# Ledger of designs, part 39: peptides against a protein of PDB entry 5ZKO

Target 1, 44 residues: chain A of PDB entry 5ZKO
Amino acid sequence: SASNPRKFSEKIALQKQRQAEETAAFEEVMMDIGSTRLQAQKLR

## One batch from the design tools (peptide; made by RFdiffusion4, then SolubleMPNN)

Design b2_p16_2_s3 (from b2_p16_2, 14 letters changed)
Fold by OpenDDE base, seed 1:
Structure b2_p16_2_s3 (fold): chain B 44 residues (1-44), chain C 44 residues (1-44), chain A 16 residues (1-16)
Amino acid sequence: as target 1 above (44 residues)
Amino acid sequence: as target 1 above (44 residues)
Amino acid sequence: LKLLEIQAAFREFQAL
């Protein structure tokens, strides 16, 4: 079944959403690293 | 539980892998769109 | 420094 233009647009939109979620997950990891570093600095 | 540097590095590596997989999936979608467009052009 | 490098590498990867 050939994907129609509407199905393509939906796939692209879904892929963009996943990309954004992956970026947010990365930022969360980076925030956790940052918080840990800040805590370590405050303890010194 | 504060994530240790090793766990951070593992999370970053995993995130990079996921990002690469998402990029590959996007390229596959774009290739499928391209193939469909090419087929439509050949039929004309 | 390592954190900034990781962030930079990720941004470069996203730009590919």
Scores: peptide ipSAE 0.150, ipTM 0.630, DockQ to the pose 0.075
Fold by OpenDDE base, seed 3:
Structure b2_p16_2_s3 (fold): chain B 44 residues (1-44), chain C 44 residues (1-44), chain A 16 residues (1-16)
Amino acid sequence: as target 1 above (44 residues)
Amino acid sequence: as target 1 above (44 residues)
Amino acid sequence: LKLLEIQAAFREFQAL
């Protein structure tokens, strides 16, 4: 089966996109925790 | 136990590094396959 | 967010 460079390029692009999306989601969670902590400190 | 945001940040950084290294290694293998194929075509 | 939700998000990130 001929290695289709286009197919591999598309798979790499999809994987990079997925990794970026999951990273962004995780960073969002971390920001929310950070903001909640900052708010709790301001209320004291 | 206080969620240590620093610990999470460090773990994220490590995971990003590993993902980048794995991606780079994969791209290198794909380039090597591509170059070998191109060379084989030139020898015909 | 609760600690359990953070841990779940981290596991999902590692499963990439």
Scores: peptide ipSAE 0.170, ipTM 0.621, DockQ to the pose 0.061
Fold by OpenDDE base, seed 4:
Structure b2_p16_2_s3 (fold): chain B 44 residues (1-44), chain C 44 residues (1-44), chain A 16 residues (1-16)
Amino acid sequence: as target 1 above (44 residues)
Amino acid sequence: as target 1 above (44 residues)
Amino acid sequence: LKLLEIQAAFREFQAL
C-alpha cells in the first residue's frame, strides 16, 4: 500500500497533540496532589 | 507502595525524550523517501 | 484524587 506521506504527517501531528494533552492533564493532577499534601502538612 | 512524584516526573521526562527521538527518525526517513521520489520524477 | 487514578493516568501516557 502506497504509504501517503500526507497521511503519516497527519497521524504524527495527532499523536503529538494527544501526548501534549495527556502530559498537561498529568501535570495538573500532580500539582493538585502536591497542593493537597502541602495543606495537610500545614494543618499538623 | 508510596508513589514518589519525583519518580513519575523522571519517567515522564524519559518518555518525552524517547518520543522526540522516534519522531525525528521517522521524519528523516520520510524526507529521504520524498527526495528519492523527486529524483525518479526528474529522470522521467 | 486517589493514588490509583494517578497511576492509571501515567499508564495511559506510557501507552502513547
Scores: peptide ipSAE 0.170, ipTM 0.614, DockQ to the pose 0.065
Fold by OpenDDE base, seed 5:
Parts: C-alpha cells; sequence; structure tokens
Structure b2_p16_2_s3 (fold): chain B 44 residues (1-44), chain C 44 residues (1-44), chain A 16 residues (1-16)
C-alpha cells in the first residue's frame, strides 16, 4: 500500500544521510579555502 | 569576492536550520498519523 | 491525515 509509514521512515533516514553527506562535502570545500588563505598569508 | 568563507559558513548554518525545521515538521505529521491510528483502534 | 497530505510533506522534505 502506498501509505506505509515504515517505508516513509526508511526514505527519511536515507534523505537525512544524503543531507549530512552534502553538508560535509561543502564544509570540506570551505576548510580548503580557509587553509589556502592562511598559507598565502604566511608566504607574505 | 565570490569565495568569502564567512559568507559560505553563514549560508551553511542557515541551510542546516532549514533542514532541521523541515525534518521536525515531517516527524510531526508522522506522529499525527500514528495517533489517529491508535484512536481508531480504541474506538473498535 | 490524508495520504495526499503525507505525500506533500515528504516532497517538501526532499526539496531541502
Amino acid sequence: as target 1 above (44 residues)
Amino acid sequence: as target 1 above (44 residues)
Amino acid sequence: LKLLEIQAAFREFQAL
């Protein structure tokens, strides 16, 4: 049946995982930018 | 400049907040469904 | 709650 709460809860869990992965990837990019800036400052 | 780490971190924080709010709203809907089911069972 | 309302809430959650 299309209204299975268990199936919905499983999909929610997968979506939460995806959101966490996307956020982590974005935070990694931000950290890399910060590190590059710090390195450039040390070379001056 | 398009690569301002502070501006990106602020956007991440806002996105995390939105994700939490949408998750909470959906969990509330699921709880209401569960409650309705329990009430229907008690009336039988 | 109607099935349609549940489906709508799930679509909103996926549109994060």
Scores: peptide ipSAE 0.174, ipTM 0.617, DockQ to the pose 0.082

Design b2_p16_2_s4 (from b2_p16_2, 14 letters changed)
Fold by OpenDDE base, seed 2:
Structure b2_p16_2_s4 (fold): chain B 44 residues (1-44), chain C 44 residues (1-44), chain A 16 residues (1-16)
Amino acid sequence: as target 1 above (44 residues)
Amino acid sequence: as target 1 above (44 residues)
Amino acid sequence: LRLLEIQEAFRRFEAL
């Protein structure tokens, strides 16, 4: 039916948003690791 | 502190799990789209 | 690589 493309588009949009949020969370974790590593190196 | 590597490893493990779940959800959506498209083509 | 594949799959979907 004509409604299916819109429903799928909506599902894809939501999935893109979730993926972007997961990516941002990953980048934050990696930044924290990098910062901590840098601090640890400065203390050596 | 010595606890930091374990904490980061845990964060990375959780992030990998979340990413895998998001990937599975995406694959399900794409499979549904593919199935619907195939059905629509068969009805033409 | 998997993320890139997903992004490519999204682009293909939008072209439908």
Scores: peptide ipSAE 0.181, ipTM 0.619, DockQ to the pose 0.119; fails the geometry check
Fold by OpenDDE base, seed 3:
Order: C-alpha cells, then sequence, then structure tokens
Structure b2_p16_2_s4 (fold): chain B 44 residues (1-44), chain C 44 residues (1-44), chain A 16 residues (1-16)
C-alpha cells in the first residue's frame, strides 16, 4: 500500500532514534556497574 | 558482587521502566499506522 | 530494533 510511506518512515526513524538513546543509556548503566565491580576487586 | 546492590537495582529498574515506555510508544505508532491504512482501504 | 527493521522493509516493499 502506497499509503503515506513518508509518514511511516518518519515515525520509524524517530522510534529508532529513541531506541538508540535507550540503548546508550543501558550501556552507560552497565559500564558503571562493571567499573564498580572492578574497583571492588582491586581493593581486595 | 555485593557492591551497592541497591544502587544497581535502582538503575536497572529505571532502565526497565524507560524500555517499557518506549515499547508503549512504539505500539502507539504502529496502531496509528495501522489505523491510517485501514481508513485508506475503507475509502476505496 | 529487528521488528522496526522488518516493518521498514515491508514499507519499502509496499511502496514498489
Amino acid sequence: as target 1 above (44 residues)
Amino acid sequence: as target 1 above (44 residues)
Amino acid sequence: LRLLEIQEAFRRFEAL
């Protein structure tokens, strides 16, 4: 269906951007947890 | 690692909430696209 | 993202 392919594409692009931002935030959280673990191990 | 389990749990919980919000937003986008398609088909 | 990619692929297919 040729119905509003541009509008659909724009919505998908926006959602991809949001998901990428959430992924980056997740990676930051995991890196912080990993760094804390590493620091705790160095103190032992 | 027992290092700050509460802080890590809070970060994970917050990230899960954000992911759920993004999923809900995605579903809304898809529903809007689906509704537009249905309307376009009814006009034919 | 895989679902979004699939949906985008279908959109492109339907536009042909």
Scores: peptide ipSAE 0.168, ipTM 0.620, DockQ to the pose 0.125
Fold by OpenDDE base, seed 4:
Structure b2_p16_2_s4 (fold): chain B 44 residues (1-44), chain C 44 residues (1-44), chain A 16 residues (1-16)
Amino acid sequence: as target 1 above (44 residues)
Amino acid sequence: as target 1 above (44 residues)
Amino acid sequence: LRLLEIQEAFRRFEAL
């Protein structure tokens, strides 16, 4: 495929966005785990 | 939501898979950039 | 530099 630097930049920008979305999703899961652990400790 | 450790483990596993897919996509973009750079150097 | 930033961001994500 023709090496268009603009197209590469667009692909990299999309990849950064995807990574940020994945990071946010991971943080949400970790928050849920942390919340559950805290609740379990309060019940003991 | 009921803290099911199994459900959390499944979410983490899915997140790791997504991260691996995003890494592979990034490596593909980097390979394309590297290939183009090498081709440009050969034409010089 | 921006590519290194992306690679570093990936490494940080993997370390979490």
Scores: peptide ipSAE 0.180, ipTM 0.631, DockQ to the pose 0.069
Fold by OpenDDE base, seed 5:
Structure b2_p16_2_s4 (fold): chain B 44 residues (1-44), chain C 44 residues (1-44), chain A 16 residues (1-16)
Amino acid sequence: as target 1 above (44 residues)
Amino acid sequence: as target 1 above (44 residues)
Amino acid sequence: LRLLEIQEAFRRFEAL
């Protein structure tokens, strides 16, 4: 089977994009938690 | 706004699951690359 | 740590 480095590179690039999207979603969740915590602290 | 720690924990758990799924998908891609490389080496 | 391992694997792949 001939190596298909271009196809592999494309698969890796798509996977990097997915990982970045998941990281961004995680950061959003953490921001929401942080904002809620800060708000609770201000009300004390 | 009352803190909803249970909702936050659920969001984090779901995000961890998504990260694990993306990791598994990456490992599959790397296995395909490794298998192709090994096959090419055997044919030499 | 797992994300760093994945990033390192990507870097090694790109260097091939």
Scores: peptide ipSAE 0.183, ipTM 0.624, DockQ to the pose 0.121; fails the geometry check

Design b2_p16_3_s1 (from b2_p16_3, 11 letters changed)
Fold by OpenDDE base, seed 2:
Structure b2_p16_3_s1 (fold): chain B 44 residues (1-44), chain C 44 residues (1-44), chain A 16 residues (1-16)
Amino acid sequence: as target 1 above (44 residues)
Amino acid sequence: as target 1 above (44 residues)
Amino acid sequence: RLERLLRRAIREELEK
């Protein structure tokens, strides 16, 4: 099949979406850790 | 709620899975590029 | 960063 740069651009766009989702999940984990740490400090 | 390291370990495991999926998707894109290039070269 | 790598890889492969 012919080289279709549009197909590659679509694949890149999908990969960007996955990266954004991964980043969001990472930030969520970090926020949860921060909240837990803050709670633990308040209890001390 | 109490600091539950198990909860964080699970979140980290999920994040590792997402990273692996992202890596696999990257490799798939690279393989498709390689295949397309090979096909284009055969047609020349 | 990965987007940049992908774009670069695509360009490099298409230019060969």
Scores: peptide ipSAE 0.143, ipTM 0.602, DockQ to the pose 0.126
Fold by OpenDDE base, seed 5:
Structure b2_p16_3_s1 (fold): chain B 44 residues (1-44), chain C 44 residues (1-44), chain A 16 residues (1-16)
Amino acid sequence: as target 1 above (44 residues)
Amino acid sequence: as target 1 above (44 residues)
Amino acid sequence: RLERLLRRAIREELEK
């Protein structure tokens, strides 16, 4: 039935969004690490 | 302090796990679509 | 591939 392709496309779109969110969260963690190191270096 | 590197490494490890899980979920959705298409073709 | 690149970037930043 034509309903299945739409449901699958919606699931794929949602999954792509989740992947992008997880990537953004990873980048944020990396920025926090970089900032913490820079702060520690400034205090030396 | 030496505690910060451990906390960051743990956060990174957890984030890597989440990314892997999201990738696996995406692959599963794509496999389900492929299987559904194959089934529909067999019924034609 | 992205995960591998991210893992490498994290290690490089943690080792500096």
Scores: peptide ipSAE 0.175, ipTM 0.623, DockQ to the pose 0.153; fails the geometry check
Fold by OpenDDE base, seed 3:
Structure b2_p16_3_s1 (fold): chain B 44 residues (1-44), chain C 44 residues (1-44), chain A 16 residues (1-16)
Amino acid sequence: as target 1 above (44 residues)
Amino acid sequence: as target 1 above (44 residues)
Amino acid sequence: RLERLLRRAIREELEK
């Protein structure tokens, strides 16, 4: 039906947003790890 | 500190789980699109 | 694919 393309586009857009949020959360974790490593190096 | 590795490992494990869930959700959306396309083809 | 890349990046940062 003609509504399917719009519904699919909405689902895809929502999924892209979620993926971006998960990527941002990953980057935050990596930043924390990197900062901890850098701090440990500076203290030696 | 000695607790940082455990906290990081927990954050990583949680992030891996979330990413797996997002991947599964993406696959579900793609399956729905594929199934709809296949159905439309069969009805012609 | 993204999950694999993320897992790899996390591992690489932890192993430095």
Scores: peptide ipSAE 0.175, ipTM 0.622, DockQ to the pose 0.155
Fold by OpenDDE base, seed 1:
Structure b2_p16_3_s1 (fold): chain B 44 residues (1-44), chain C 44 residues (1-44), chain A 16 residues (1-16)
Amino acid sequence: as target 1 above (44 residues)
Amino acid sequence: as target 1 above (44 residues)
Amino acid sequence: RLERLLRRAIREELEK
């Protein structure tokens, strides 16, 4: 839509960035879980 | 894994919440775009 | 879709 396309595109870009950041944070949590599991297995 | 499952579950829950919030914000942006488009069409 | 994949990955890692 011609109505403020730049503003909408900026909002979308910002949201995509936030979603990417949240995905990265999730991957970090998963890595921590995996590492903890590996460590626990080594100690058994 | 038995190693701090509650802490990991809490981290996951928080991350899910954040992702849901970001998704909702994205949907709001998309709704705004759609509404603006509809309004622009009505004014043509 | 991503949420579903993430939920699955989390569950799989927690259950191992």
Scores: peptide ipSAE 0.171, ipTM 0.631, DockQ to the pose 0.155

Design b2_p16_3_s2 (from b2_p16_3, 10 letters changed)
Fold by OpenDDE base, seed 3:
Structure b2_p16_3_s2 (fold): chain B 44 residues (1-44), chain C 44 residues (1-44), chain A 16 residues (1-16)
Amino acid sequence: as target 1 above (44 residues)
Amino acid sequence: as target 1 above (44 residues)
Amino acid sequence: MMERIMRRAIREELDA
């Protein structure tokens, strides 16, 4: 089978999108943790 | 609001699972690329 | 990278 650069490029692009979504989800979790810590400190 | 270590741990665990799934998908894409390249070389 | 940061964040939260 010959190379299919377009198809591979599409696969890679899709994977990069998934990675970006994963990163965004990670940042959301970290924001929640940070907010909780800040709130806990204020209540002390 | 007090810290919720269990909930944060669960969020992190879920995120780790997603990361592992994305890594597996990436490896699959790379395997397909590698296989295609090898096949193309054999046909030359 | 991210996993290390996540572990640290959890540890810091537990120590708060």
Scores: peptide ipSAE 0.169, ipTM 0.633, DockQ to the pose 0.132; fails the geometry check
Fold by OpenDDE base, seed 2:
Structure b2_p16_3_s2 (fold): chain B 44 residues (1-44), chain C 44 residues (1-44), chain A 16 residues (1-16)
Amino acid sequence: as target 1 above (44 residues)
Amino acid sequence: as target 1 above (44 residues)
Amino acid sequence: MMERIMRRAIREELDA
C-alpha cells in the first residue's frame, strides 16, 4: 500500500520523540555521574 | 545510595543500546521512504 | 544531524 506522505511524517514524528527520550535519559545519567562526583569530592 | 561505577557502566550500556535501536528504526523509515520513492519513479 | 536528514527525506518525497 502506497504509504501516504502523512504516514511518513508520523513515523518521523515518532522518531523525534524517541530521540528526545533518549537525550533525556542521557542527561539523567550525566546528572547522576555529576552528583556522585560531587559527593566523592566532598569525601576527600 | 552511592551508585557504584558498575551501575554507571550499565546505564551507559543501556543508553548505547537504546541509541542503536533508534538508529535501526530510523533506517527502517528511510528504507520505507526509499521504496515508496522507487515505486513513484516507476509510475512516472 | 539525523533530524536534518529526516526532514530532507520527507521534503524530497513530498516534492516527488
Scores: peptide ipSAE 0.146, ipTM 0.625, DockQ to the pose 0.124
Fold by OpenDDE base, seed 5:
Structure b2_p16_3_s2 (fold): chain B 44 residues (1-44), chain C 44 residues (1-44), chain A 16 residues (1-16)
Amino acid sequence: as target 1 above (44 residues)
Amino acid sequence: as target 1 above (44 residues)
Amino acid sequence: MMERIMRRAIREELDA
């Protein structure tokens, strides 16, 4: 099939979205860990 | 809530899985681009 | 890193 730059650009844009979602999920996990650590320290 | 290392470990494992899925999707996009380029070259 | 590779791939395809 002929090259379709617009279609490839769309695929790349979707990959960027997935990366952003992965980053957001990672930040959420880290926040949960940090919050738990802080609570444990306060109770000591 | 008390620290639950096992639960956090599970969250991290899930994030690693998501990262692997993102990488696989990227490789698929690159393969599509590469295949299209190769086809275009053969037709020249 | 990944984004850099993606940008390069798109550029190369547009120039082909």
Scores: peptide ipSAE 0.148, ipTM 0.625, DockQ to the pose 0.130
Fold by OpenDDE base, seed 4:
Structure b2_p16_3_s2 (fold): chain B 44 residues (1-44), chain C 44 residues (1-44), chain A 16 residues (1-16)
Amino acid sequence: as target 1 above (44 residues)
Amino acid sequence: as target 1 above (44 residues)
Amino acid sequence: MMERIMRRAIREELDA
C-alpha cells in the first residue's frame, strides 16, 4: 500500500503527543514524591 | 539480569531515552517516505 | 501502561 505521508505525519504527531504526556506524568509523580518527603521531614 | 534502577530518577531517565529513540525512528521513516515521493515526482 | 507501573513502584517505595 502506498505510504500516505499525510497519514504518517499524523501518526508521528500522535506518538509525540503521547510521549509528551507520559513525560509530564512521570515528572508530576516525581514532584509529588519530593513534596511528600519534604513534609515527612518537617514533621520530625 | 536487566539492571532495574532503584532510583526513580534513573527509571525516568531510561524512559525518556526510549522515547527519544522511538521519535528518531519515526522521523527516519518520514524522511524515507519524503525522499521516495520526491524521487517519484522527478521521474515524472 | 508504563506510567501505571511507575506510579505503583513509586507508591510502594514511599510506603516502604
Scores: peptide ipSAE 0.163, ipTM 0.624, DockQ to the pose 0.090

Design b2_p16_3_s3 (from b2_p16_3, 11 letters changed)
Fold by OpenDDE base, seed 4:
Structure b2_p16_3_s3 (fold): chain B 44 residues (1-44), chain C 44 residues (1-44), chain A 16 residues (1-16)
Amino acid sequence: as target 1 above (44 residues)
Amino acid sequence: as target 1 above (44 residues)
Amino acid sequence: MLERLMRRAISAELAA
């Protein structure tokens, strides 16, 4: 039906949101790793 | 600290969950597209 | 893909 394109667009938008959330979570992990590295360097 | 590896493992587990959810959502979209294609072929 | 990158980054940090 003609409504399918709109439904697909909504699902694509949700996928983009999920990808953004994954990226944000990855960046948070990298920040934690970076801070750990900095702390280790200061203790040496 | 020695607890960092465990915290990182938890974050990895959460990322795996997000990836699985994203994959499931993608597969759902593909099923809908596939059914639409099949319907279009039957109507030709 | 992202998981693999995260695991690699974590492993590198733990090895340092």
Scores: peptide ipSAE 0.177, ipTM 0.612, DockQ to the pose 0.125
Fold by OpenDDE base, seed 3:
Structure b2_p16_3_s3 (fold): chain B 44 residues (1-44), chain C 44 residues (1-44), chain A 16 residues (1-16)
Amino acid sequence: as target 1 above (44 residues)
Amino acid sequence: as target 1 above (44 residues)
Amino acid sequence: MLERLMRRAISAELAA
């Protein structure tokens, strides 16, 4: 069935949510890297 | 505990999967738009 | 795009 503008807007909203989830996952990786760096600094 | 390079690579692999899923979702939206456009053309 | 940033960050960490 043909999607309508409302359905398209919902799909766009879902894509924005996916983008946010990807960003959050990236930030988590960066936090892990940051903690590793901090630990390495403490051992020097 | 400090994350190691192997764990980072696993996180990157998961991000690649997310990217693929986002791409698939985008393509689905584009297919829906394309079908809508085709229907509109047929009605003209 | 984020994968590239992750690889860069990991590479920087390994080089330090």
Scores: peptide ipSAE 0.178, ipTM 0.622, DockQ to the pose 0.126
Fold by OpenDDE base, seed 5:
Structure b2_p16_3_s3 (fold): chain B 44 residues (1-44), chain C 44 residues (1-44), chain A 16 residues (1-16)
Amino acid sequence: as target 1 above (44 residues)
Amino acid sequence: as target 1 above (44 residues)
Amino acid sequence: MLERLMRRAISAELAA
């Protein structure tokens, strides 16, 4: 059915959202690491 | 605190889980495409 | 990465 392309597009859009969420989570981890490093430096 | 490494490890584990979910979603899409192709072939 | 693969797969299927 011609409906398949739209369904696939929706799945791709959902996948893009997941990728964005993964990126955001990664950035959060990096920020936490950076903050920890900063704290450690202040305590030296 | 020595607790930071463990916390980071947990965040990394969560990120790996998200990556696995993304992979699973991709595989699902590919399966759907494959099934569509198979159906189209049967209708020829 | 996966998005690119998905787009390629979908495009190939639509062309078939």
Scores: peptide ipSAE 0.143, ipTM 0.593, DockQ to the pose 0.129
Fold by OpenDDE base, seed 1:
Structure b2_p16_3_s3 (fold): chain B 44 residues (1-44), chain C 44 residues (1-44), chain A 16 residues (1-16)
Amino acid sequence: as target 1 above (44 residues)
Amino acid sequence: as target 1 above (44 residues)
Amino acid sequence: MLERLMRRAISAELAA
């Protein structure tokens, strides 16, 4: 089976998408932490 | 809406899965490149 | 990498 540069490019594009999804998930966690902290501060 | 440590742990578990998928995809690309190189060398 | 950052952030929040 001949793997070719076009197929490699598609896999690299998929990797970039996965990296973006990981970054988005990290940001979501940080937002949730920030929101929780803000709520706790408002309850004081 | 109360975000809690348990929900954070679930998000971390999901991130671990994503990281494993990224690693596997990277390794697949490297294997394909290696196989292609080996094939090219054998044809020389 | 991101997992370690997430764990650190969560731990910091729980300690605060």
Scores: peptide ipSAE 0.178, ipTM 0.624, DockQ to the pose 0.122

Design b2_p16_3_s4 (from b2_p16_3, 9 letters changed)
Fold by OpenDDE base, seed 4:
Structure b2_p16_3_s4 (fold): chain B 44 residues (1-44), chain C 44 residues (1-44), chain A 16 residues (1-16)
Amino acid sequence: as target 1 above (44 residues)
Amino acid sequence: as target 1 above (44 residues)
Amino acid sequence: RMERIMRRAISEELAA
């Protein structure tokens, strides 16, 4: 079947968006871990 | 277990590197697909 | 995951 370039490019764009969102989520988790560690250190 | 900040930061850096490498590989494949399609069109 | 996307993209292009 003939590939629809518009639909194909749209899928790629969506994948890139998802990748960026996953990266942002990862960074948020890492910041939370960092803050938790800092809190634990202050309590010692 | 206590997380080692140096080891922790190293793991994060490695993860970011992998993400970049995977992105580059993805883009390369997409370019190859594009070139193949162009070639097929020229043969018609 | 990205590898899966690449394999699918290649397969779809070859089938077109």
Scores: peptide ipSAE 0.151, ipTM 0.642, DockQ to the pose 0.132
Fold by OpenDDE base, seed 3:
Parts: structure tokens; C-alpha cells; sequence
Structure b2_p16_3_s4 (fold): chain B 44 residues (1-44), chain C 44 residues (1-44), chain A 16 residues (1-16)
């Protein structure tokens, strides 16, 4: 079976994109939690 | 058992660092291969 | 998974 470097590079790019998206989602959640926590602290 | 957010954040940070290091190592190798290939082409 | 992809990519580039 012939190697397709372009297809592999595409898979790598997609994986990198997924990692970036997962990181962004994680950071967003953590920021939301942090903000909520800060708000709750201010209300006490 | 009590949740330890600080320890969790540390584990997450370590994982992110590892991912970054792996990415950097991969990119370095790919650049080296690309450079070597380019050099070989110039010698022909 | 990423390590596997990287290893394969490196191997393919060296073989090509």
C-alpha cells in the first residue's frame, strides 16, 4: 500500500486541531468555574 | 475523600507541558528531515 | 494516539 504523506499530515493537523479545541474548551470551563467562584465569594 | 483542585491543576499542567514537549520534538525532527532532504536535493 | 501518529509520520518521511 502506497504511503500518503499528505493524508498523514492531514491527520496530524486534525489531531492538533482537536487538541487545541479540547484545550480551549477546558480553559473556558475553568474560567467559568473561576468566575462563578469569585462571584460567589463576593456575595458572601 | 476530599477533592484537591490544586493537585488536579498540577496534573493538568504537567499533561499540557508533556503535550507541548512532544509537539516540539516532533516538529524539530520533521524540520531536520526536511532540511536534510533539501540539502540532498541541492547536492544532486 | 498523538505519539502513534507522530511516530508513523516520522517513519514515513524517512522512508520517502
Amino acid sequence: as target 1 above (44 residues)
Amino acid sequence: as target 1 above (44 residues)
Amino acid sequence: RMERIMRRAISEELAA
Scores: peptide ipSAE 0.168, ipTM 0.637, DockQ to the pose 0.095
Fold by OpenDDE base, seed 1:
Structure b2_p16_3_s4 (fold): chain B 44 residues (1-44), chain C 44 residues (1-44), chain A 16 residues (1-16)
Amino acid sequence: as target 1 above (44 residues)
Amino acid sequence: as target 1 above (44 residues)
Amino acid sequence: RMERIMRRAISEELAA
């Protein structure tokens, strides 16, 4: 079947978007942990 | 062994950097391909 | 994985 290059590129774009979203979520969690630690240090 | 959270976070940061670099490289290639296709269409 | 995807995308474009 003729590979639809446009559809393939679209799938890749979606995967890249998901990757970016997962990265952002991870960074948010890490930042939250970091902020909590910083606050704990300030209160001591 | 006490996981050194600072070293762990550093490893994660490096991996994130690598991921970003790989993503940028991918996007560059895809953009070049897209540009080539666009040029080919314009010349027809 | 990403490299494989790139290689495939390039190959498909060149074949077209």
Scores: peptide ipSAE 0.152, ipTM 0.638, DockQ to the pose 0.126
Fold by OpenDDE base, seed 5:
Structure b2_p16_3_s4 (fold): chain B 44 residues (1-44), chain C 44 residues (1-44), chain A 16 residues (1-16)
Amino acid sequence: as target 1 above (44 residues)
Amino acid sequence: as target 1 above (44 residues)
Amino acid sequence: RMERIMRRAISEELAA
């Protein structure tokens, strides 16, 4: 079948977006952990 | 509220899994591109 | 690194 570079570029762009979103979600979790740790330190 | 390290560890593990899955999906796209190129070369 | 690989792959397919 005919090669479609446009379709490949779109697929790649979508995958990069997903990776960025998952990274952002990971960073949010890490921030929550950091905030919890800070709160615990203040209560000591 | 009470700190829950178990919940945090589970959240982190889940995010790492998602990142790995998105990486695997990216690799699949790259393999498809490579296969398409190989097919084009054979048809020349 | 992944972005570089992707950009190269796309460019190569467009040039073919």
Scores: peptide ipSAE 0.158, ipTM 0.658, DockQ to the pose 0.089

